Peptides against a protein of PDB entry 1Y74. Designs and how they scored, part 2

Target 1, 57 residues: chain A of PDB entry 1Y74
Amino acid sequence: LGLERDVSRAVELLERLQRSGELPPQKLQALQRVLQSRFCSAIREVYEQLYDTLDIT

## One batch from the design tools (peptide; made by RFdiffusion4, then SolubleMPNN)

Design b1_p8_4_s2
Fold by OpenDDE base, seed 4:
Structure b1_p8_4_s2 (fold): chain B 57 residues (1-57), chain A 8 residues (1-8)
Amino acid sequence: as target 1 above (57 residues)
Amino acid sequence: LELLRELL
């Protein structure tokens, strides 16, 4: 599973977009805060545990 | 916007 890596990459891309000034930073920062939230981390951990347990090929 | 074009 690459979900942690893909979330980390999405955050990196959002930080670059915020620094470019081409877009209003407030919505990008709000999305970054959601992706880095304890809620999203807990959902990711549950998803990874279920994936490893259910062996969904 | 360039970064979004490289992602899509």
Scores: peptide ipSAE 0.028, ipTM 0.572, DockQ to the pose 0.138
Fold by OpenDDE base, seed 2:
Order: structure tokens, then C-alpha cells, then sequence
Structure b1_p8_4_s2 (fold): chain B 57 residues (1-57), chain A 8 residues (1-8)
């Protein structure tokens, strides 16, 4: 599953946007904290386990 | 904004 890579890429992009100063950093930083949260990691692990069990072609 | 335009 590419979900860990996609989340890591989304975080990298949020960090670049925060450094550009083109957008208010607070909402971008809040979204980054959500994506890096233990809650999102736990949802990702459950999703990966379900996807490996459910052969959803 | 350029980074968002390159992704979308």
C-alpha cells in the first residue's frame, strides 16, 4: 500500500508550503500535526490490515 | 501556491 508514502509526501509538501510564506502557516501546521498524529497512524495500520485481508481489486 | 499547482 502506498498510503504511508502518500502521507509522508503530503507532510513534505505541507512543510514546503509553510516555508514559502505564501499561506498562513497555522492551518498547514495543524494539518501536518493531524497527519503525523498517533490517531492517523493507527487508522492507517487498520486500513492496511483490512486491505491485505480484503482482496479489494 | 506554485507547489499546489504542480500537484493538482
Amino acid sequence: as target 1 above (57 residues)
Amino acid sequence: LELLRELL
Scores: peptide ipSAE 0.029, ipTM 0.574, DockQ to the pose 0.141
Fold by OpenDDE base, seed 1:
Structure b1_p8_4_s2 (fold): chain B 57 residues (1-57), chain A 8 residues (1-8)
Amino acid sequence: as target 1 above (57 residues)
Amino acid sequence: LELLRELL
């Protein structure tokens, strides 16, 4: 599923932006923590299970 | 900001 890869890519980009110093790192780190949260992971797992079960293209 | 141009 593309969602896990897209979330992982978004986290990678946020880590690069935090290291570049172009933006205040605190807000970027807060967004990264949201994307890596147990809540976002649980919603992703439910989405993946529903996708695999329902075969919704 | 260059990294945002690689995503869009």
Scores: peptide ipSAE 0.029, ipTM 0.582, DockQ to the pose 0.146
Fold by OpenDDE base, seed 5:
Structure b1_p8_4_s2 (fold): chain B 57 residues (1-57), chain A 8 residues (1-8)
Amino acid sequence: as target 1 above (57 residues)
Amino acid sequence: LELLRELL
């Protein structure tokens, strides 16, 4: 499933934006914390389990 | 602006 890779890429991009200083880092850091939260990970795991069970091609 | 260049 691409979702773990896409989330990891989104976090990498947020870390680059925080380092560039072009944008206020506080909102970017808050979004990164949401994407790395246990809640977001648990939703991802449920989605992956449902996807594997339902064989949604 | 560099982020948009890394996505394209």
Scores: peptide ipSAE 0.028, ipTM 0.574, DockQ to the pose 0.113

Design b1_p8_4_s3
Fold by OpenDDE base, seed 5:
Structure b1_p8_4_s3 (fold): chain B 57 residues (1-57), chain A 8 residues (1-8)
Amino acid sequence: as target 1 above (57 residues)
Amino acid sequence: LELLKELL
């Protein structure tokens, strides 16, 4: 399952974009907070459990 | 935006 890695990579990209100053940081920071939220983590865990149970290839 | 091109 690549979802945890892809979320971690998306957060890394958002942190780099915030540090570059090329874009208004507020929306990037809000998106990072959503991706790092307990809600998104819980949805990811449910998805991983369902994927492992249902063998969704 | 140049940083996004270097990371893909």
Scores: peptide ipSAE 0.025, ipTM 0.563, DockQ to the pose 0.117
Fold by OpenDDE base, seed 2:
Structure b1_p8_4_s3 (fold): chain B 57 residues (1-57), chain A 8 residues (1-8)
Amino acid sequence: as target 1 above (57 residues)
Amino acid sequence: LELLKELL
């Protein structure tokens, strides 16, 4: 599953957007903190486990 | 904004 990679890429993009100064950094930083939170990581782990169990291909 | 155009 690419979800960890996609989250890591989303964080990298948010860091680049914060450094560009084109957008107010506060909301971007808040979203980055959510994506890097223990809560988001725990949801990801549960999702990956459920996906591996329910992938009846 | 250019970074968002490269992503989409």
Scores: peptide ipSAE 0.024, ipTM 0.560, DockQ to the pose 0.130
Fold by OpenDDE base, seed 4:
Structure b1_p8_4_s3 (fold): chain B 57 residues (1-57), chain A 8 residues (1-8)
Amino acid sequence: as target 1 above (57 residues)
Amino acid sequence: LELLKELL
């Protein structure tokens, strides 16, 4: 499962966008805080556990 | 903007 890697890549991209100054940083920072939240981490853990249990190819 | 085009 790549979901942890994909979330980490999304955070890296959001940090690059915040540094470029091309977009208002506040909304990007809010999205980064959501992706790094305990809530999103718990949803990810449940998703990974269900995927490993259901063997959905 | 280029970084968003690489994501889509």
Scores: peptide ipSAE 0.025, ipTM 0.562, DockQ to the pose 0.153
Fold by OpenDDE base, seed 1:
Structure b1_p8_4_s3 (fold): chain B 57 residues (1-57), chain A 8 residues (1-8)
Amino acid sequence: as target 1 above (57 residues)
Amino acid sequence: LELLKELL
C-alpha cells in the first residue's frame, strides 16, 4: 500500500539528512526510530487491515 | 535543506 512506501521514503530522507550534517542528527534519528518502531508498524498494519476491510474512500 | 525542497 502507498503508506508503507511513503514511510520508507520518509526514513530514507531522514538518513540522507543525518549524513548531510546540515541538521542536528539526534532529532532526525529520534524521528527515524519512531517511524521504524514496532508501534508505528502495528498502527500501519491496523490501518491497512481496516482500509482493506471497510473500503473507506 | 535541499532534501526538504524535494519534499515541498
Scores: peptide ipSAE 0.025, ipTM 0.567, DockQ to the pose 0.142

Design b1_p8_4_s4
Fold by OpenDDE base, seed 4:
Structure b1_p8_4_s4 (fold): chain B 57 residues (1-57), chain A 8 residues (1-8)
Amino acid sequence: as target 1 above (57 residues)
Amino acid sequence: LPLLQELL
């Protein structure tokens, strides 16, 4: 599964958007903090394990 | 947003 890579790419895009100043950075920073949270990482790990186990093609 | 169009 590419979910870890896709989350890492989403964080990179949020950091670029915060640096551009085109958008208010506070909401983008809050979203980045959620994506990098231990809670979000734990949900990702459970999802990846269930997907690999259930083999729902 | 010009930057968002460049990033997608």
Scores: peptide ipSAE 0.024, ipTM 0.524, DockQ to the pose 0.203
Fold by OpenDDE base, seed 1:
Structure b1_p8_4_s4 (fold): chain B 57 residues (1-57), chain A 8 residues (1-8)
Amino acid sequence: as target 1 above (57 residues)
Amino acid sequence: LPLLQELL
């Protein structure tokens, strides 16, 4: 699973968008905080563990 | 959209 990498890439892209100033940074920063939250990380870890254990194709 | 240019 690449979910950790994909989330890290999404955060990197949100940081670039915040620096470009093309979009209101406050909503982008709120989305970044959600993706970096302990809640989102815990859901990701549970999903990765279940996926690796169940191998449901 | 700058995000789409960085995803591709």
Scores: peptide ipSAE 0.034, ipTM 0.558, DockQ to the pose 0.219
Fold by OpenDDE base, seed 5:
Structure b1_p8_4_s4 (fold): chain B 57 residues (1-57), chain A 8 residues (1-8)
Amino acid sequence: as target 1 above (57 residues)
Amino acid sequence: LPLLQELL
């Protein structure tokens, strides 16, 4: 599963967008905080465990 | 789109 890498890449892109100043940073920062939240990480871990267990190809 | 320029 690439979900951890894809979330990390999404966070990196959100940080770059916040630094560019081309967009209002507040909504981008809020989305970054959601993606980096313990809740989002816990849901990701549960999904990865279920995927590995159920072999839902 | 700034996102597409940084993905390349």
Scores: peptide ipSAE 0.034, ipTM 0.547, DockQ to the pose 0.113
Fold by OpenDDE base, seed 3:
Structure b1_p8_4_s4 (fold): chain B 57 residues (1-57), chain A 8 residues (1-8)
Amino acid sequence: as target 1 above (57 residues)
Amino acid sequence: LPLLQELL
């Protein structure tokens, strides 16, 4: 499973948790914003490029 | 938490 897909799934789960009302939505929304940030995306892209270049099993 | 059950 690619890291992009796992992050996208984590965001989807955070959106569902915010809609359920079982938890205070503000902290979940803050975490979603972090995961969708340009900073986290850039780190993910660097990690994926390194993982594809370095055959790190 | 029904969504933790959907992650596992």
Scores: peptide ipSAE 0.029, ipTM 0.543, DockQ to the pose 0.218

Design b1_p8_6_s1 (from b1_p8_6, 6 letters changed)
Fold by OpenDDE base, seed 3:
Structure b1_p8_6_s1 (fold): chain B 57 residues (1-57), chain A 8 residues (1-8)
Amino acid sequence: as target 1 above (57 residues)
Amino acid sequence: PIQEALAL
């Protein structure tokens, strides 16, 4: 799946956007916090485990 | 800004 990699890349892009100062950082930071939240990480982990187990096509 | 971020 590579979801962990894709989430990590999304976080990296959000950090770059925050540092550029071209956009108001607050909403970008809020989105980053959601993506790095324990909840999103737990759901991703469960999804990846189920996907690997069930191999749903 | 999104396209710029994607190019990084």
Scores: peptide ipSAE 0.047, ipTM 0.674, DockQ to the pose 0.227
Fold by OpenDDE base, seed 1:
Structure b1_p8_6_s1 (fold): chain B 57 residues (1-57), chain A 8 residues (1-8)
Amino acid sequence: as target 1 above (57 residues)
Amino acid sequence: PIQEALAL
């Protein structure tokens, strides 16, 4: 599962969007904080564990 | 802006 990679890519994209100034940076920064939060990391870990065990196709 | 960010 590439969830960690996908989250890292999403954060990278958010950082680029914040630097462009084309969008209000506050909401982008808030989303980045959520994606990098300990809560999201914990949920990701649970999801990865469940995915590996349940083999949900 | 999203399309440009995806292209980078």
Scores: peptide ipSAE 0.047, ipTM 0.672, DockQ to the pose 0.193
Fold by OpenDDE base, seed 2:
Structure b1_p8_6_s1 (fold): chain B 57 residues (1-57), chain A 8 residues (1-8)
Amino acid sequence: as target 1 above (57 residues)
Amino acid sequence: PIQEALAL
């Protein structure tokens, strides 16, 4: 799974959007904080671990 | 703005 990479790309996009000034940065920054949170990371790690062992397709 | 962010 490339979830870590996808989350990292999403954070990068959010940082660019914040720097552009085209949008109010506060909500973008809040979303970035969620994506970089320990909670989000922990969920991602559990999901990735389970995905390797479970064929849920 | 999302499309612009993707282009950056």
Scores: peptide ipSAE 0.046, ipTM 0.677, DockQ to the pose 0.229
Fold by OpenDDE base, seed 5:
Structure b1_p8_6_s1 (fold): chain B 57 residues (1-57), chain A 8 residues (1-8)
Amino acid sequence: as target 1 above (57 residues)
Amino acid sequence: PIQEALAL
């Protein structure tokens, strides 16, 4: 599943946005921390395991 | 800003 890659890409984009200074960095940094959290990683792992066994339509 | 980030 590409979900890990997609999350990594989202984090990369957030880092670029923070460096551009076009937006207040605090909320972007907070979102990055959430996406990189153990909590989100654990949810991703569960989702990836269930995705193969469940027909999510 | 999102489009700029996507272009980088």
Scores: peptide ipSAE 0.047, ipTM 0.676, DockQ to the pose 0.221

Design b1_p8_6_s2 (from b1_p8_6, 5 letters changed)
Fold by OpenDDE base, seed 3:
Structure b1_p8_6_s2 (fold): chain B 57 residues (1-57), chain A 8 residues (1-8)
Amino acid sequence: as target 1 above (57 residues)
Amino acid sequence: PIQEALEL
């Protein structure tokens, strides 16, 4: 599914924003940590598995 | 800055 790619793209954008220095990096880094957390990864995996099996749309 | 990042 595109969800893994979308999360990866979001992380990439957060890394670019942190490197630019135009915004305070602390909150951006915290958000990146959440998106890369085991919790978010596990939820994503369950979601992807369910929709891979239940894709009756 | 967000709009610029989205264009990258």
Scores: peptide ipSAE 0.041, ipTM 0.648, DockQ to the pose 0.227
Fold by OpenDDE base, seed 1:
Structure b1_p8_6_s2 (fold): chain B 57 residues (1-57), chain A 8 residues (1-8)
Amino acid sequence: as target 1 above (57 residues)
Amino acid sequence: PIQEALEL
């Protein structure tokens, strides 16, 4: 499980989409802010710890 | 645009 990597990749993609101008940038920027928030990071860390510990498939 | 961004 590499959620940190996946979130970083998602942010990178959002930045590219914002630069393309093909989509309204405000919602993309808002999503990027959520993904980079301390709250989202804290949830991710808890999730990763639980996933690694429980390994429920 | 999403598909193009995924390929980059």
Scores: peptide ipSAE 0.042, ipTM 0.650, DockQ to the pose 0.191
Fold by OpenDDE base, seed 4:
Structure b1_p8_6_s2 (fold): chain B 57 residues (1-57), chain A 8 residues (1-8)
Amino acid sequence: as target 1 above (57 residues)
Amino acid sequence: PIQEALEL
């Protein structure tokens, strides 16, 4: 499970989009802040810890 | 713009 890597890549893409100036940066920045928030990180950590122990279909 | 970001 590589959710941390995927979130990091998403943040990198958001930073590139903000620097291009082709899109209004405000919502991109807001999304980046959500992805980098302690709340989002805590949810990710719990999910990653339980992922291999819970076989939920 | 998304395509450009993926290429960088």
Scores: peptide ipSAE 0.043, ipTM 0.650, DockQ to the pose 0.179
Fold by OpenDDE base, seed 2:
Structure b1_p8_6_s2 (fold): chain B 57 residues (1-57), chain A 8 residues (1-8)
Amino acid sequence: as target 1 above (57 residues)
Amino acid sequence: PIQEALEL
């Protein structure tokens, strides 16, 4: 499980897309803010802690 | 643009 890495990569890609100017940046920036929010971080941490203790397929 | 971002 590498959710932290994948979220970080997603944020990096969003930043690059915003800098390119090829797309309206507002919604990309909003998504980045959500992914970097304390809420999403907390949910990710809870999920990562539970992942190895639960038999989830 | 997404594909270009993935290549970086």
Scores: peptide ipSAE 0.043, ipTM 0.652, DockQ to the pose 0.182

Design b1_p8_6_s3 (from b1_p8_6, 5 letters changed)
Fold by OpenDDE base, seed 5:
Structure b1_p8_6_s3 (fold): chain B 57 residues (1-57), chain A 8 residues (1-8)
Amino acid sequence: as target 1 above (57 residues)
Amino acid sequence: PIEEALRL
């Protein structure tokens, strides 16, 4: 699973977009907060555990 | 801005 890596990459992209100033940063920042939230991380961990256990491909 | 962020 590359989900942790993909989330980290998504956050990196959101940070770059926020720093560019070319887009209103508020929604980008809100999305970043969601992706970095404990809730999102917990759901990711549950998903990864279920994926490993059930071999849901 | 997306292409720049992706370095594409």
Scores: peptide ipSAE 0.065, ipTM 0.700, DockQ to the pose 0.180
Fold by OpenDDE base, seed 1:
Structure b1_p8_6_s3 (fold): chain B 57 residues (1-57), chain A 8 residues (1-8)
Amino acid sequence: as target 1 above (57 residues)
Amino acid sequence: PIEEALRL
C-alpha cells in the first residue's frame, strides 16, 4: 500500500495547480494543508495498518 | 495548462 506516495503526488499536483494561476489558489492551498496535516497523516497510518492487518479487498 | 500541470 503506497498511500504516502499517493498523498505526496497529490500535494505535488496541488502545488503545480496553484502556480498555474488558472484556479483560485485558496481552496487548493487549504486542501494541501489538510493532506499535509498531522491529523491526515495519523488517519493514513491507521488506515495502512488496518489494511495490512485485515487484508480487505 | 491544467492538463499539462496534471500530466493528463
Scores: peptide ipSAE 0.064, ipTM 0.702, DockQ to the pose 0.171
Fold by OpenDDE base, seed 2:
Structure b1_p8_6_s3 (fold): chain B 57 residues (1-57), chain A 8 residues (1-8)
Amino acid sequence: as target 1 above (57 residues)
Amino acid sequence: PIEEALRL
C-alpha cells in the first residue's frame, strides 16, 4: 500500500498548481493543508497498518 | 500551463 507516496505526490501537484498562477490558490492550499494535517496522517497510518491484516477481496 | 504543472 502506497498511500503515503500517493498523498505526497498529490501535495507536490497541488504546490505546482499553486505556483502556476492559473488557478485561485486558496482552495488548492486548503486541500494541501488537509492532506498534510495530523488528522489525515493519523487516518492514513491506521489504514496502512490494518490493510495487510485484513482479508480484503 | 496546468498540464505541465501536473506533468501530464
Scores: peptide ipSAE 0.062, ipTM 0.700, DockQ to the pose 0.167
Fold by OpenDDE base, seed 4:
Structure b1_p8_6_s3 (fold): chain B 57 residues (1-57), chain A 8 residues (1-8)
Amino acid sequence: as target 1 above (57 residues)
Amino acid sequence: PIEEALRL
């Protein structure tokens, strides 16, 4: 699974967008905080652990 | 620009 990598890449992109100044940064920063939250990390961890076991297509 | 930030 690449979910951890994809979340890390999404955070990197959000940081770049915030630094560009072309968009209001507040909502981008809020989204980054959600993606880096313990809650989001816990959901990701559960998903990664169960993915192969449940064999969801 | 946004395109540069997204590597588009």
Scores: peptide ipSAE 0.055, ipTM 0.691, DockQ to the pose 0.166

Design b1_p8_6_s4 (from b1_p8_6, 3 letters changed)
Fold by OpenDDE base, seed 2:
Structure b1_p8_6_s4 (fold): chain B 57 residues (1-57), chain A 8 residues (1-8)
Amino acid sequence: as target 1 above (57 residues)
Amino acid sequence: PIEEAFEL
């Protein structure tokens, strides 16, 4: 179950990038909103459940 | 710098 951790890390990176001011924040913020959305979380949960159930290596 | 944001 690394996907939740990887999404959390991606959000952390996006927040750091937005705070740096070196990049236009709008696209970074939009991506962060997608990754933190209920829709993305629901897809992640289904994926993780199927992965655990099917024992996909 | 942007590179520091990607430090593990």
Scores: peptide ipSAE 0.043, ipTM 0.639, DockQ to the pose 0.164
Fold by OpenDDE base, seed 5:
Structure b1_p8_6_s4 (fold): chain B 57 residues (1-57), chain A 8 residues (1-8)
Amino acid sequence: as target 1 above (57 residues)
Amino acid sequence: PIEEAFEL
């Protein structure tokens, strides 16, 4: 399970896209805020714990 | 370009 890495990569990509200026940044920034929110992190942690415990591969 | 953001 690599959700933490995948979320970190998604945030990195969103930051690159925002810096390029080729797209309106507002929706990209909103998505980044969601991915970096305490709520999203808490849900990710719960999911990772359940995944490890239940071995839902 | 945007495509460069997705390069390895």
Scores: peptide ipSAE 0.042, ipTM 0.628, DockQ to the pose 0.160
Fold by OpenDDE base, seed 4:
Structure b1_p8_6_s4 (fold): chain B 57 residues (1-57), chain A 8 residues (1-8)
Amino acid sequence: as target 1 above (57 residues)
Amino acid sequence: PIEEAFEL
């Protein structure tokens, strides 16, 4: 599964957007904090572990 | 520019 990679890429994009100064950084920073939170990481980990075992197609 | 942020 590429979910960890996709979250890492999303964080990288948010950091670039914050550095550009073209957008108000506060909401971007808040979203980055959510994506890097222990809660989000734990949910991602559970999802990745269960994805192949659950038939949710 | 914002477009540069989305370069792959």
Scores: peptide ipSAE 0.042, ipTM 0.636, DockQ to the pose 0.160
Fold by OpenDDE base, seed 1:
Structure b1_p8_6_s4 (fold): chain B 57 residues (1-57), chain A 8 residues (1-8)
Amino acid sequence: as target 1 above (57 residues)
Amino acid sequence: PIEEAFEL
């Protein structure tokens, strides 16, 4: 499970979208802040650990 | 365009 990479890619995409100016940047920036928050990172780590431990398909 | 942002 490579959620860290997927979150990093999502942040990169949000930064590109903010730079394009095609969308209002405020909500994109808010989502980026959520994805980069310590809280989101902690939840991701717990999820990755549980996913790897339970190995449910 | 938005589609270009998603290019790998």
Scores: peptide ipSAE 0.043, ipTM 0.636, DockQ to the pose 0.165

Design b1_p8_7_s2
Fold by OpenDDE base, seed 2:
Formats: sequence, structure tokens, C-alpha cells
Structure b1_p8_7_s2 (fold): chain B 57 residues (1-57), chain A 8 residues (1-8)
Amino acid sequence: as target 1 above (57 residues)
Amino acid sequence: LEELLQQL
């Protein structure tokens, strides 16, 4: 499962966008905080466990 | 922005 890598990549991209100054940084920072939250991590862990158990091809 | 879109 690539979901951890994809979330880490999304955070890296949000940090680059915040540094470019092309967009208001506050909403980008709020989204980064959501992606790095314990809530998002717990949802990811549940999704990974269900995916591994259900073998949905 | 454009350089970031090229990295997706």
C-alpha cells in the first residue's frame, strides 16, 4: 500500500506551495495539519488493515 | 505552481 508515501508526498508538496507564496499559506497549512493529524493517521491505519484483510482486487 | 504540477 502506497498511502503513507502518498500522504508524505502530499505534505511535501503543500510545504513547497507554502514557500512559493503564490497562494495564501493559511489554508495550505491547515490542510497539512489535517494530513499530519492523529485522526488522519488512525483512518489510514484502519484503511490499510481493512485493505489487507478484504483482499479487494 | 507549474513546477509543482510537473512533479505529480
Scores: peptide ipSAE 0.035, ipTM 0.637, DockQ to the pose 0.110
Fold by OpenDDE base, seed 5:
Structure b1_p8_7_s2 (fold): chain B 57 residues (1-57), chain A 8 residues (1-8)
Amino acid sequence: as target 1 above (57 residues)
Amino acid sequence: LEELLQQL
């Protein structure tokens, strides 16, 4: 399962973009907060459990 | 932005 790694990489990229100042930080910070939310983590856990149960190759 | 695109 790559989803936890992909979410962690997306957060790292959003933090780099916020530090560069090239883009308005408010929307990037809002997206980072969504990706780090308990709701997003709970959806990820359900997805991982379903993936392991359904043996989706 | 250019450094980000080089890491994809």
Scores: peptide ipSAE 0.034, ipTM 0.632, DockQ to the pose 0.106
Fold by OpenDDE base, seed 1:
Structure b1_p8_7_s2 (fold): chain B 57 residues (1-57), chain A 8 residues (1-8)
Amino acid sequence: as target 1 above (57 residues)
Amino acid sequence: LEELLQQL
């Protein structure tokens, strides 16, 4: 499903914003850590499984 | 920020 790609893209974009210095990097880094967390990955896997199970139409 | 918005 595209969700893994979208999360990876969101992380890439957060890393670019952290390097630009236009925003305080600490909050962006905290968000990146949440998106890369085992908890976020587990929620993604559950979402993907539910989507694949409900996409019986 | 502008370069980021151009990539969405």
Scores: peptide ipSAE 0.035, ipTM 0.639, DockQ to the pose 0.111
Fold by OpenDDE base, seed 4:
Structure b1_p8_7_s2 (fold): chain B 57 residues (1-57), chain A 8 residues (1-8)
Amino acid sequence: as target 1 above (57 residues)
Amino acid sequence: LEELLQQL
């Protein structure tokens, strides 16, 4: 399952954007906090369990 | 921004 890796990559990209100063950092930081939240991790765990159970290719 | 889009 690539979802944990893809979320980690999305966070890395958001941190790069925050450092570039090209965009207002506050909204990017808020999105990063959502992706790193316990709520997002719990949704990921449910998705991974459903994926493993349903054998969706 | 363009360098970020090239890394997706």
Scores: peptide ipSAE 0.035, ipTM 0.635, DockQ to the pose 0.119

Design b1_p8_7_s3
Fold by OpenDDE base, seed 4:
Structure b1_p8_7_s3 (fold): chain B 57 residues (1-57), chain A 8 residues (1-8)
Amino acid sequence: as target 1 above (57 residues)
Amino acid sequence: LEELLREL
């Protein structure tokens, strides 16, 4: 499933943006914490189970 | 920013 890879890539990109100093790091760090939260992980697991059950090609 | 946009 691509969603885990896409979330991991989004976190990597947010870490690069925080290190560049081009943007206020606090909002980027807050978004990273949301993406790495147990809540987002649980939503991903539910999405993966629904995808496998519904056979959405 | 421009470097990030080239990596998407």
Scores: peptide ipSAE 0.064, ipTM 0.676, DockQ to the pose 0.109
Fold by OpenDDE base, seed 1:
Structure b1_p8_7_s3 (fold): chain B 57 residues (1-57), chain A 8 residues (1-8)
Amino acid sequence: as target 1 above (57 residues)
Amino acid sequence: LEELLREL
């Protein structure tokens, strides 16, 4: 599904921004922790299971 | 920042 790829890409971009030092790293790290949280992962798994069960284009 | 904007 596109969602796993998009979340993984968003995390990669946040890690690059944290390394560049152009922005205060604390807020970027907090956003990365939210995206990598068990809550976001569980929502993604439910979405993937529903998408595989429901032929939703 | 500009590199990030090119990758979106």
Scores: peptide ipSAE 0.066, ipTM 0.682, DockQ to the pose 0.119
Fold by OpenDDE base, seed 5:
Structure b1_p8_7_s3 (fold): chain B 57 residues (1-57), chain A 8 residues (1-8)
Amino acid sequence: as target 1 above (57 residues)
Amino acid sequence: LEELLREL
């Protein structure tokens, strides 16, 4: 499943943007904290389990 | 920003 990889890539891109200083870092850091939250991880795990159970190609 | 836009 690509979702874990896509979330990890989105976090990496947010960290690069925070280091560039081109944008106010506070909103980027808040978004990174949401994506790395236990709540988002639990939603991802439920999605992956449902995807594996339903065999949605 | 330009680096992000090249990687999307």
Scores: peptide ipSAE 0.067, ipTM 0.686, DockQ to the pose 0.116
Fold by OpenDDE base, seed 3:
Structure b1_p8_7_s3 (fold): chain B 57 residues (1-57), chain A 8 residues (1-8)
Amino acid sequence: as target 1 above (57 residues)
Amino acid sequence: LEELLREL
């Protein structure tokens, strides 16, 4: 499913924004930590399992 | 910021 790729892309974009200094880095870093957390990964796995089971087109 | 918006 595309969700792992989309999360990885969101993290890459957050790392670029943190390096640019255009925005306060603390909130961007906090969001990156959430997206890279074991909790976010576990939610992703549950979502992928439910999506595969429910045949949501 | 503008580069980010072009990649979304």
Scores: peptide ipSAE 0.068, ipTM 0.683, DockQ to the pose 0.117

